# Peptides against a protein of PDB entry 3T7K: the designs that were tried, part 66

Target 1, 248 residues: chain A of PDB entry 3T7K
Amino acid sequence: KAEKILARFNELPNYDLKAVCTGCFHDGFNEVDIEILNQLGIKIFDNIKETDKLNCIFAPKILRTEKFLKSLSFEPLKFALKPEFIIDLLKQIHSKKDKLSQININLFDYEINGINESIISKTKLPTKVFERANIRCINLVNDIPGGVDTIGSVLKAHGIEKINVLRSKKCTFEDIIPNDVSKQENGGIFKYVLIVTKASQVKKFTKLINDRDKNETILIVEWNWCVESIFHLNVDFTSKKNVLYQKK

## One batch from the design tools (peptide; made by RFdiffusion4, then SolubleMPNN)

Design b2_p14_6_s3 (from b2_p14_6, 6 letters changed)
Fold by OpenDDE base, seed 3:
Structure b2_p14_6_s3 (fold): chain B 248 residues (1-248), chain A 14 residues (1-14)
Amino acid sequence: as target 1 above (248 residues)
Amino acid sequence: SIDTSEETPQLPDV
């Protein structure tokens, strides 16, 4: 059926998109539209898998969804596009009135606001954002909104190798893992990195660490610190925004 | 309507 619809075009573009959607297309696509998109080199996947070599995300705007946050870890992210790209494309293809010899839709007209070439360029780097920040091992409180699995999966996609889940009510100093990174002389390496949800946890963990390991470096942040770092693909250690406690 | 229900929660400013 798609072939008959596409036969009116003399030339078909190959967009070479391997995409996921977030905040749009909840009902999916019909079989004909999926076939049309496939003929145009657009493949939409339900979930992120590393094996699929995803290079695109569809979203109406910058979102704090697992899919959106993980899309910034693609190697590279080629395009972050508004859903209107697909809508306008399918609309043009289904239009019987237009004697269109060619599909004239430019991907660049559909870029998500705030995902610029500076962000895209950073996805071409050989390292992940937290890897570049010397954050390898973190402690995550078990009561984090969104759940430890989702949050942990996003953090791992961005170069955190080890996530230690802390039982916030019952944890002791011995439950806290160090951030085991090679001492680079000039890097702000924190021995203890923690993501917490409450001021009471800051007080608890700062006390536990300072009582047992008085001279060590500590970084305690909220989830928003991680999100902002991901959205910029850069960790700004000069910013106090979303930092709950820092000891250098 | 943009369904933002899947967004990781904004933790309240602590």
Scores: peptide ipSAE 0.180, ipTM 0.770, DockQ to the pose 0.306
Fold by OpenDDE base, seed 2:
Structure b2_p14_6_s3 (fold): chain B 248 residues (1-248), chain A 14 residues (1-14)
Amino acid sequence: as target 1 above (248 residues)
Amino acid sequence: SIDTSEETPQLPDV
């Protein structure tokens, strides 16, 4: 069926998109539209798998979803597009009125607001954002909104190697893992990195660490610190936004 | 309506 619909075009674009969707297309696509999209080099996947070599995300705007946050870890993310790209494309293809010799849809007209070429260019870097920031091992409180699995999965996609889940009420100093990074010459390494949700946790962990390891560097942040770092594909250690405690 | 139900929560400023 798709072939008969596309036969009216003299030339078909190959968009070379391997995409996931977030905040759009919850009802999916019909079989004919999936076949049309596939013939145009657009493949939509239900879930993120590294083996699929995803290069695109469809979303109406910047979102804090697992899929959106992980899309910024694609190697590279080629396009972050509004769902209107697919809508307008399919509308043009299904239109009986226009003897269109060609499909006239430009991907660049459908960019998600706030995802610019500077962000896209950073996804071409050989390193992940937290890897570049010398953060490999992080402590995460078990009561984090969104759950440790989702949050941990996003952090791992962005170069965190080890997620240590802290049982906030029962944890001791011995449960806190150090950020095991070889001292590179440029001195921005925190020995202890923690993501917490409450001021009481800041007080607890700062006391536990300072009482047992008094001279060490500590970074305690909110989840929002990680999200902002991901959205910019850069860690700004000069910013105090979403930093709850810092000892250099 | 954009379904934002899957968004990771904004933690309140502590």
Scores: peptide ipSAE 0.177, ipTM 0.767, DockQ to the pose 0.299
Fold by OpenDDE base, seed 5:
Structure b2_p14_6_s3 (fold): chain B 248 residues (1-248), chain A 14 residues (1-14)
Amino acid sequence: as target 1 above (248 residues)
Amino acid sequence: SIDTSEETPQLPDV
């Protein structure tokens, strides 16, 4: 069926998209439209897998979804597109009125607002955002909204190697893992990095660490600190935004 | 409607 629909075009574009969707296309696509998209070099996946070499995301805007946040870890993210790209493309293809010999849809016209070339260019870097920030091992409180699995999956996609989940009510100093990074010559390395949700946790963890390891460097942040770092593909250690405690 | 149900929560400012 798709072949017959596409046979009216003398030339078919190859968009070379391997995409996931977030905040759009909840009902998916019918088999004919999937096949049409496949013939145009557009492959849509339900989930993010490294093996699929994903290069695109469809979303109506910048979102804090797992898929959107993880899309900024693609190697590279080539395109962040509005769902209207697919809608207009399929509409043009299914149109019986348009005596179109060619598909006239440019993917560059459908860019997500706020995902600029500066962000896209950073996805071509050989390192991940937290790797560049010398953050490899973190402590995450078990009561984090969104759950430790989702938050942990996003953080791992962005270069966190080890996530230690802290039982906030029961944890001791011995449960806190160090950020095991060799001192590079010019970078301030925090020995302890923690993501927390409450001021009481800041007080608890700062006390536990300072009582046992008084001279060590500590970074305690909110999830929003991670999100902002991901959206910029850069960690700004000069910003105090979403930093709850910092000891250099 | 943009289903934002899958968005990671904004933590309250602590």
Scores: peptide ipSAE 0.179, ipTM 0.768, DockQ to the pose 0.300
Fold by OpenDDE base, seed 4:
Structure b2_p14_6_s3 (fold): chain B 248 residues (1-248), chain A 14 residues (1-14)
Amino acid sequence: as target 1 above (248 residues)
Amino acid sequence: SIDTSEETPQLPDV
């Protein structure tokens, strides 16, 4: 069926998109439209797998979803596009109007607001955002909204190698893992990095660490600190936004 | 700067 529909075009673009969707296309696509998209070099995947070499995200805007956050870890993310790209493309293809010689849809007209070339360019870097920030091992509280698996998966996609889940009520100092990174000369390395949800956790962990390892560096942040870092593909250690405790 | 303040901390894969 798709072949017959596409036969009206003299030339078909190859968009070379391997995409996931978030905040759009919840009902998926019909078989014909999937076949059409595939013939145009657009492959939509249900889930993010590294093996698929995903290079595109479809979303209406910047979202704080797992898929959107992980899309910024693609190697590279080539395109972050509004769903209107697919909608307009399929509308043009299904149009009964006369022999369209070509599909006239430009990917650049459908860019997600706020995902600029500067962000896209950073996805070509050989390192991930938290790797560049010398954050390899973190402590994550078990009561984090969104769940430790989702949050942990996003953080891992962005270069955190080890996520230690802290049982906030029961944990001791011995349960807190150090951020084991070799001191690069130019970067303030925090020995203890923690993502927490409550002020009581800040008080608890700062006390536990300072009582046992009083001279060490500590960074305690909210999830929003991670999100901002991901959206910018840069960690700004000068910003106090979403930092709950910092000891240099 | 990307204004992330408007987005709810809703991490559900919606």
Scores: peptide ipSAE 0.085, ipTM 0.721, DockQ to the pose 0.142

Design b2_p14_6_s4 (from b2_p14_6, 4 letters changed)
Fold by OpenDDE base, seed 1:
Structure b2_p14_6_s4 (fold): chain B 248 residues (1-248), chain A 14 residues (1-14)
Amino acid sequence: as target 1 above (248 residues)
Amino acid sequence: SIDTSDEEYQLPDV
């Protein structure tokens, strides 16, 4: 059926998109439209898998969903597009009135606001954002909104190798893992990096660390610090935004 | 449909 619909076009574009959707297309697509999209080189996946070599995200805007945050870790992210791209494309294809010899939908007209070439270019870097920031091992409190698995999965996609989950009420100093990064001479490496949800946790962890390892560097942040770092694909250590405690 | 409904959890919920 898709072939018959597409036969009216002299040339079909190959968009070469391997995409996930977030905040759009919850109902999915009908079989014919999936076939049409496939013929145009557009493959939509339900979940992110490294093996699929995803290069595109569909979303109405910048979102803080797992899929959106992980899309910024694609290698590279080629396109971040509004769902209107698919809608307009399918409308043109299904239109009986238009003697269109060609599909004239340009991907660049559908870019998500705030995902610019500067962001896209950073997805081509050989390293991930937290890797570049010398953050390898973090401590994550177990009561984090969204859950440790989801948060941890996003952080791992962005270069965190080890996530230690802290039981905030029961944890001791021995439960806190160091950020095991070799000191490069010129870069402020934090020995202890923690993501917390409450001011009481800041007080607890700072005390535990300072009482047992007094001279070490500590970074305690909110999840929003990570999100902002992901959205910018850069860690700004000069910013105090979403930093709850810092000891250099 | 473009449902921007909160079916997908935003981290954190905004």
Scores: peptide ipSAE 0.212, ipTM 0.707, DockQ to the pose 0.575
Fold by OpenDDE base, seed 3:
Structure b2_p14_6_s4 (fold): chain B 248 residues (1-248), chain A 14 residues (1-14)
Amino acid sequence: as target 1 above (248 residues)
Amino acid sequence: SIDTSDEEYQLPDV
């Protein structure tokens, strides 16, 4: 059926998209439309797997979903597109109007607002955003909204190697892990990096660390600090936004 | 209708 529909076109584009969707297409696609998309080099996956070599995200806007945040870790992310790309493409293909020699849909007309070429270009870098920032080992409080597994999975996708989950009520200094980046000569390394949810945790962890390791560098941030770093694919250590405590 | 709603769980702004 798809072949018969596409036979009206003299040339078919190959978009070479391996995509996931977030905040759109919850009902999926019918078999004919999936086959049409496949013939155009558009393959949509239900979940993110590293083996699939995903290069595209469909979303209506910038979202704080696991899929969206992880898509910025693709190697590279080629396109971040609005769902209207697929909608308009399928509408053009199913249209019984004039013998279109070619499909006239430009990917660049469907870019997600705020995901520009500067962001896309950073996904081509050989390193991940937190790796570039010399953040490899972090401490994460166990009461973080969204859960430690989801948050941890996003952080790992962006270059954090080790996530230590802190039991906020029972945690001692010995439970806090250092950010072991001693082999990196780059300035601005924090020995202790913590993601927390409450001011009481800032007070607690700051005291625990300063009482036992008084001269060390500490970075305590909110989850939003990580999100902003991901959305920009850059850690700005000059910004105090979402930083709860910093000792250089 | 293709649903484009934000029905997927977004990690909270805390």
Scores: peptide ipSAE 0.212, ipTM 0.723, DockQ to the pose 0.731
Fold by OpenDDE base, seed 5:
Structure b2_p14_6_s4 (fold): chain B 248 residues (1-248), chain A 14 residues (1-14)
Amino acid sequence: as target 1 above (248 residues)
Amino acid sequence: SIDTSDEEYQLPDV
């Protein structure tokens, strides 16, 4: 069916998109439209897998979904597009009235607002954002909204290798893992990095660490610190935004 | 109709 529909065009573009969708297309696509998209070099995946070499995300805007946050870890993210790209493309293809011999849809016209070339360029870097920030091992409280698995998966996509889940009410100093990174000459390394949800946790963890390791470097942040770092693909250690405690 | 709603769970502001 798709071949017959596409046969009216003299030339078909190859968009070379391997994409996931977030905040759009919840009902998916019909079989014919999937086949059409496939013939145009557009492959839509249900979930993010590293093996699929995803390069695109469809979303109406910048979102705080797992998929959107992980899309910024693609190698590279080539395109972040509004769903209207697919909608307009399929409309043009199914239109019998348009005597168009060619598909006239440019994907660059459908960029998500706020995803600029500066962000896209950073996805071409050989390192991940937290890797560049010398954050390899973190401590995450178990009562984090969104769940430790989802949050942890996003953080891992962005270069955190080890996530230690802390039982916020029961943890001791011995449960807190150090951020074991080799001292690079030019980077401040925090020995303890923690993501917490409450001021009471800040008080608890600062006490536990300072009572045992008085001179150690500590970074305690909110989840929003991670999100902002991901959205910018840069960790700004000069900013106090979403930093709950810092000891250098 | 392709649903374009923002109904996917967004990781909350804590």
Scores: peptide ipSAE 0.218, ipTM 0.724, DockQ to the pose 0.693
Fold by OpenDDE base, seed 4:
Structure b2_p14_6_s4 (fold): chain B 248 residues (1-248), chain A 14 residues (1-14)
Amino acid sequence: as target 1 above (248 residues)
Amino acid sequence: SIDTSDEEYQLPDV
């Protein structure tokens, strides 16, 4: 069926997209449209798997979904596109009125606002955002909204190697893991990095660490610090936004 | 209509 629909075009583009969708296309696509998209080099996946070599995200805007956050870890993310790309493409293809011999839809016209070439270029870097920031091992409180598995998965996609889940009410100093990174000359490495949800946790963890390891560096942040770092594909240690405690 | 809503869970919960 798709072949008959596409037969009216003399040349078909190959978009070479391996994509996931977030905040759009919740009902998926019908079999014919999937086949059409596949013939145009657009493959849409339900879930993110590293083996699929995903290079595209469809979303109406910048979102804080797991899929969107993880898409910024693609190697590279080639395109972050509005769903209107697919909508307009399928409309053009299904249109009986347009004697169009060619599909003339430019991917660049459908870029998600705020995901510019500067962001896309950073996805081509050989390192992940937290790797570049010398954050390898983090402590994550178990009561974090969204759950430790989802948040942990996002953080791992962005270069966190080890996530230690802290039972905030029961944890001791011995439960807190150090950020085991080699000292680089040019940047303040934090020995202890923690993502917390409450001011009481800040007080608890700062006390535990300072009482047992007095001279060490500590970074305690909110989840939003991670999100902002992901959205910019850069950790700004000069910013105090979403930083709850910092000891250099 | 293709749904373009933000139905997916936002991290953290908004």
Scores: peptide ipSAE 0.212, ipTM 0.711, DockQ to the pose 0.602

Design b2_p14_7_s1 (from b2_p14_7, 7 letters changed)
Fold by OpenDDE base, seed 3:
Order: sequence, then structure tokens, then C-alpha cells
Structure b2_p14_7_s1 (fold): chain B 248 residues (1-248), chain A 14 residues (1-14)
Amino acid sequence: as target 1 above (248 residues)
Amino acid sequence: MKDEEELEKLMESL
């Protein structure tokens, strides 16, 4: 059925998109439209798997969803597109106007606001954002909104190797893991990195660490610090935004 | 599975 619909075009573009969707297309696509998209080199996946070599995200805007945040870890992310790309494409294809010899839809007209070429270019780097920031091992409080699994999955996609979940009410100093980056020559290494949700946790962990390891470097941040770092594909250690405690 | 929209709302409220 798709072939008959596409037969009216002399040339078909190959968009070469392997995409996921977030905040759009909740009901998916019908079989004919999936086949049409496939013929145009557009493959949409339900979930992110590394094996699929995803290069595209569809979203109406920048979102804080797991899929959106993970899309910035694609190798590379080629396109971040508004869903209107697919909508307009399918509308043009299903149009009964016989005189369309070509599909005239440009990907660049559908870029998500705020995801520019500078961000896209950083996804071509051989390292992940937290890897570049010398953050390998983090401590994450167990009461984080969104859950430790989702948050942990996003952080791992961006180069965190080890996530230690802290039971905030019961944890001791011995439960806190160091950020083991001893082999990295670059300055600005924090021995203890923690993501927390409450000021009481900052007070608790700061005390525990300083009482037992007084001279060590500590970074305590909120989740928004991670999100901002992901959206910029850069950690700015000069910014105090979303930093709850820092000891250099 | 928390709806992706619920996750977004939770993450925005943080």
C-alpha cells in the first residue's frame, strides 16, 4: 500500500533517521505510515537501545524526560526535530495533488528550539559529559523524584560508571563512595559527589564527610545540576546554580 | 511504568 502511495514521486529522499519520540505520538503510527516512513529512511523505535544506533529525537520542545535526556548521549545525535516534521511529511505524501514530483520537506526547518549545532557538535565528542567532568562514581539519595533507576539510567548514559544509592535516613560515612578518578590528570576532581533532594541531606553528608575525611573535596548538587549539564553537554564548575555545597 | 509525562512533571517540579 505504501509503495502505491509513494509511486507518484520520481525521487524519494533518504532522511537516515533512527529515532525515538517523547512528548509526542503517544498512539504511534498506523502500519501504512510506518511503511512510508521506512521507505524514506525514517525508523521510529519505542525505546532506547544502544544496539539500534539511534541518531534522532522527536519532541515538541526540550523536555526533561528520560528519552530526551538520553538522546543527548547518542553517538552522535544528528537531529532533534519537532513532531511537525513527520506530520507535514505524511500530509504531503497523502495529498492527492498529482503534480508533486518531489517531497519538499527540509529537516532543518523542524529543529527543536534550543538544540543548536553547538549542542549537536558536542555529541560527536569521543567522551560523555560527566566523563569529561571527571565524575565517574556518584552517590544518589534513594528518595530522589523520578526514582533511582530512571535517574541512574540517564546518568549512566552520560558517562557515570557507578551509582551508589544512599538510604538517606540510615546511611553512615562508610556508605558514601569516593569518586575514583585518580588516573585523570585534569584538575577539578571532587572526591565525593552527591546528588541530594533536601537541605537536611546536605547538612548530614557534609558533616559525615568532614568529620571523617576533613580535607577532601566535596560536590553536593541537586538533580537540576545534572540536567543543566546534560542540556549544555558541559559541566560548568564556575557556576553555583544547582550546587548545594562545594568544597575545593 | 510511570507515564513519561508524569516523569516530566515530577522533574520540572524539582
Scores: peptide ipSAE 0.027, ipTM 0.681, DockQ to the pose 0.750
Fold by OpenDDE base, seed 4:
Structure b2_p14_7_s1 (fold): chain B 248 residues (1-248), chain A 14 residues (1-14)
Amino acid sequence: as target 1 above (248 residues)
Amino acid sequence: MKDEEELEKLMESL
């Protein structure tokens, strides 16, 4: 069926997209449209798997969804596109106007606002954002909205190797893991990195660490610190935004 | 699994 629909075009583009969708296409695509997209080199996946070598995200705007945040970890992310790309493409293909010898849809016309070439270029770096920031091991409070599994999965996609989940009410100093990274000459490595949700947790963890390990470096941040770091594909240690406690 | 919209709302509230 798709072949018959596409037969009216003399040449078909190959977009070479392996994509996920977020905040759009909740009902999926019909079998014919999936096949049409496949013939155009557009493959839509339901979930992110590293083996699929995903290179594209469809979303109406920048979102804080798991899929969107993880898409910035693609190697590389080639395109972040509005759903209108697919809509207009399928509309053009299904158009009964016999006069279309070619598909005239340019990917660059559908870029998500705020995902610029600078961001895309950083996805070509050999390292992940938190890896570049010397953040390998983090402590995450168990009461984080979105859940530790989702948040942890996003953080791992961005180069955090170990996520220690802290039971905020019951944890002791011994439950807090150090960020085990080799000291690079030029960067303030934080021995303890924590993502927390409440000011009471800041007070608790700063006390626990300072009472037992007085001279160590501590970074306590909100989830938004991670999100901003992901959206910029850069950790700005000079910014106090979303930093709840810092000891250098 | 919470839908992506629910996740977005939860993650924004942080």
Scores: peptide ipSAE 0.027, ipTM 0.685, DockQ to the pose 0.738
Fold by OpenDDE base, seed 2:
Structure b2_p14_7_s1 (fold): chain B 248 residues (1-248), chain A 14 residues (1-14)
Amino acid sequence: as target 1 above (248 residues)
Amino acid sequence: MKDEEELEKLMESL
């Protein structure tokens, strides 16, 4: 069926998109539209897998979903597009009135607001955002909204190698892992990096660390610190936003 | 499983 629909076009674009969707297309696509999209070089996946070499995300806007946050770790993210790209494309293809010999849809007209070329260009870097920031091992409290698995998966996609989950009520100093990174001469390395949800956790962990490892560097942040770092594909250590405790 | 919208709301509220 798709071939017959597309036969009216003399030339078909190849968009070369391997995409996931978030905040859109909840009902999916019908079989014909999937086939049409596939013939145009648009493949939509249900989930993110590294083996799929994803390069695109569809979303109505910047979202804090797992898929959106992970899309910024694609190698590279070629396009972050509004769902209207697919809608307009399919509409043009299904239109019987358009004497169009060609599909006239430009990907660049459908960019998600706030995802600019500066962000896209950073996804071409050989390193991940937290890798560049010398954050390899983090401590994550077990009561984090969204759950440790989801949050941990996002962090790993962005270069965190090891996530230690802290049971906030029962943890001791011995449960806290150091950020094991080689000293680079010019980068502020924090020995202890923690993501917490409450001021009481800040007090607890700062006490535990300072009582046992008094002279070490500590970074305690909220989840939003990680999110902002991901959205910018850069860690700004000069910003106090979402930083709950910092000892250099 | 929390739907994607629920996850978004939770992540925004932090």
Scores: peptide ipSAE 0.027, ipTM 0.681, DockQ to the pose 0.745
Fold by OpenDDE base, seed 5:
Structure b2_p14_7_s1 (fold): chain B 248 residues (1-248), chain A 14 residues (1-14)
Amino acid sequence: as target 1 above (248 residues)
Amino acid sequence: MKDEEELEKLMESL
């Protein structure tokens, strides 16, 4: 059926998109529209897998969803597009009006506001944002909104190798893992990195660490610190925003 | 699995 619909065009574009959707297209697409999109080089996936070599995200705006945050870890993210791209494309294709010899939809007209070339360019870097920041191992409290699996999965996509989940009420110093990175000369390496949800956890973990390892470096942040770092694809250690405790 | 919209709200509320 899709072939018959597309046969009216002399040439078909190949958009070369391997995409996921977030905050849009909750009901998916019908079989004909999926076939049309596939013939135009647009493949939409339900989930993010490294093997699929995803290069595109569809979303109405910048979102804090798992898919959106992970899309900034694509290698590279080529396009971050509004859903209107697909909507307008399919409308043009299904239109019975005059002999449109060509599909006239430009990807660049549908860019998500706030995802600029500077962000896209950073997705071409050989390292992930937290790798560049010398954050390899983190401690994550078990009561984090969104859940440790989702949050941990996002952090891993951005270069954190080890997520240690802390039972905030029961944990001891021995449960806290160090950020085991080789001392590179030029980067502020924090021995203990923790993501927490409340001030009582800051008091607890700072006490536990300082009582046992008094001279060590500590970074305690909110999840928003990670989100801001992901959205900028850069960790700013000079910023105190979303930093709850820092010991250099 | 929580809806993606629910996840967004939870992640924003942190």
Scores: peptide ipSAE 0.027, ipTM 0.683, DockQ to the pose 0.741

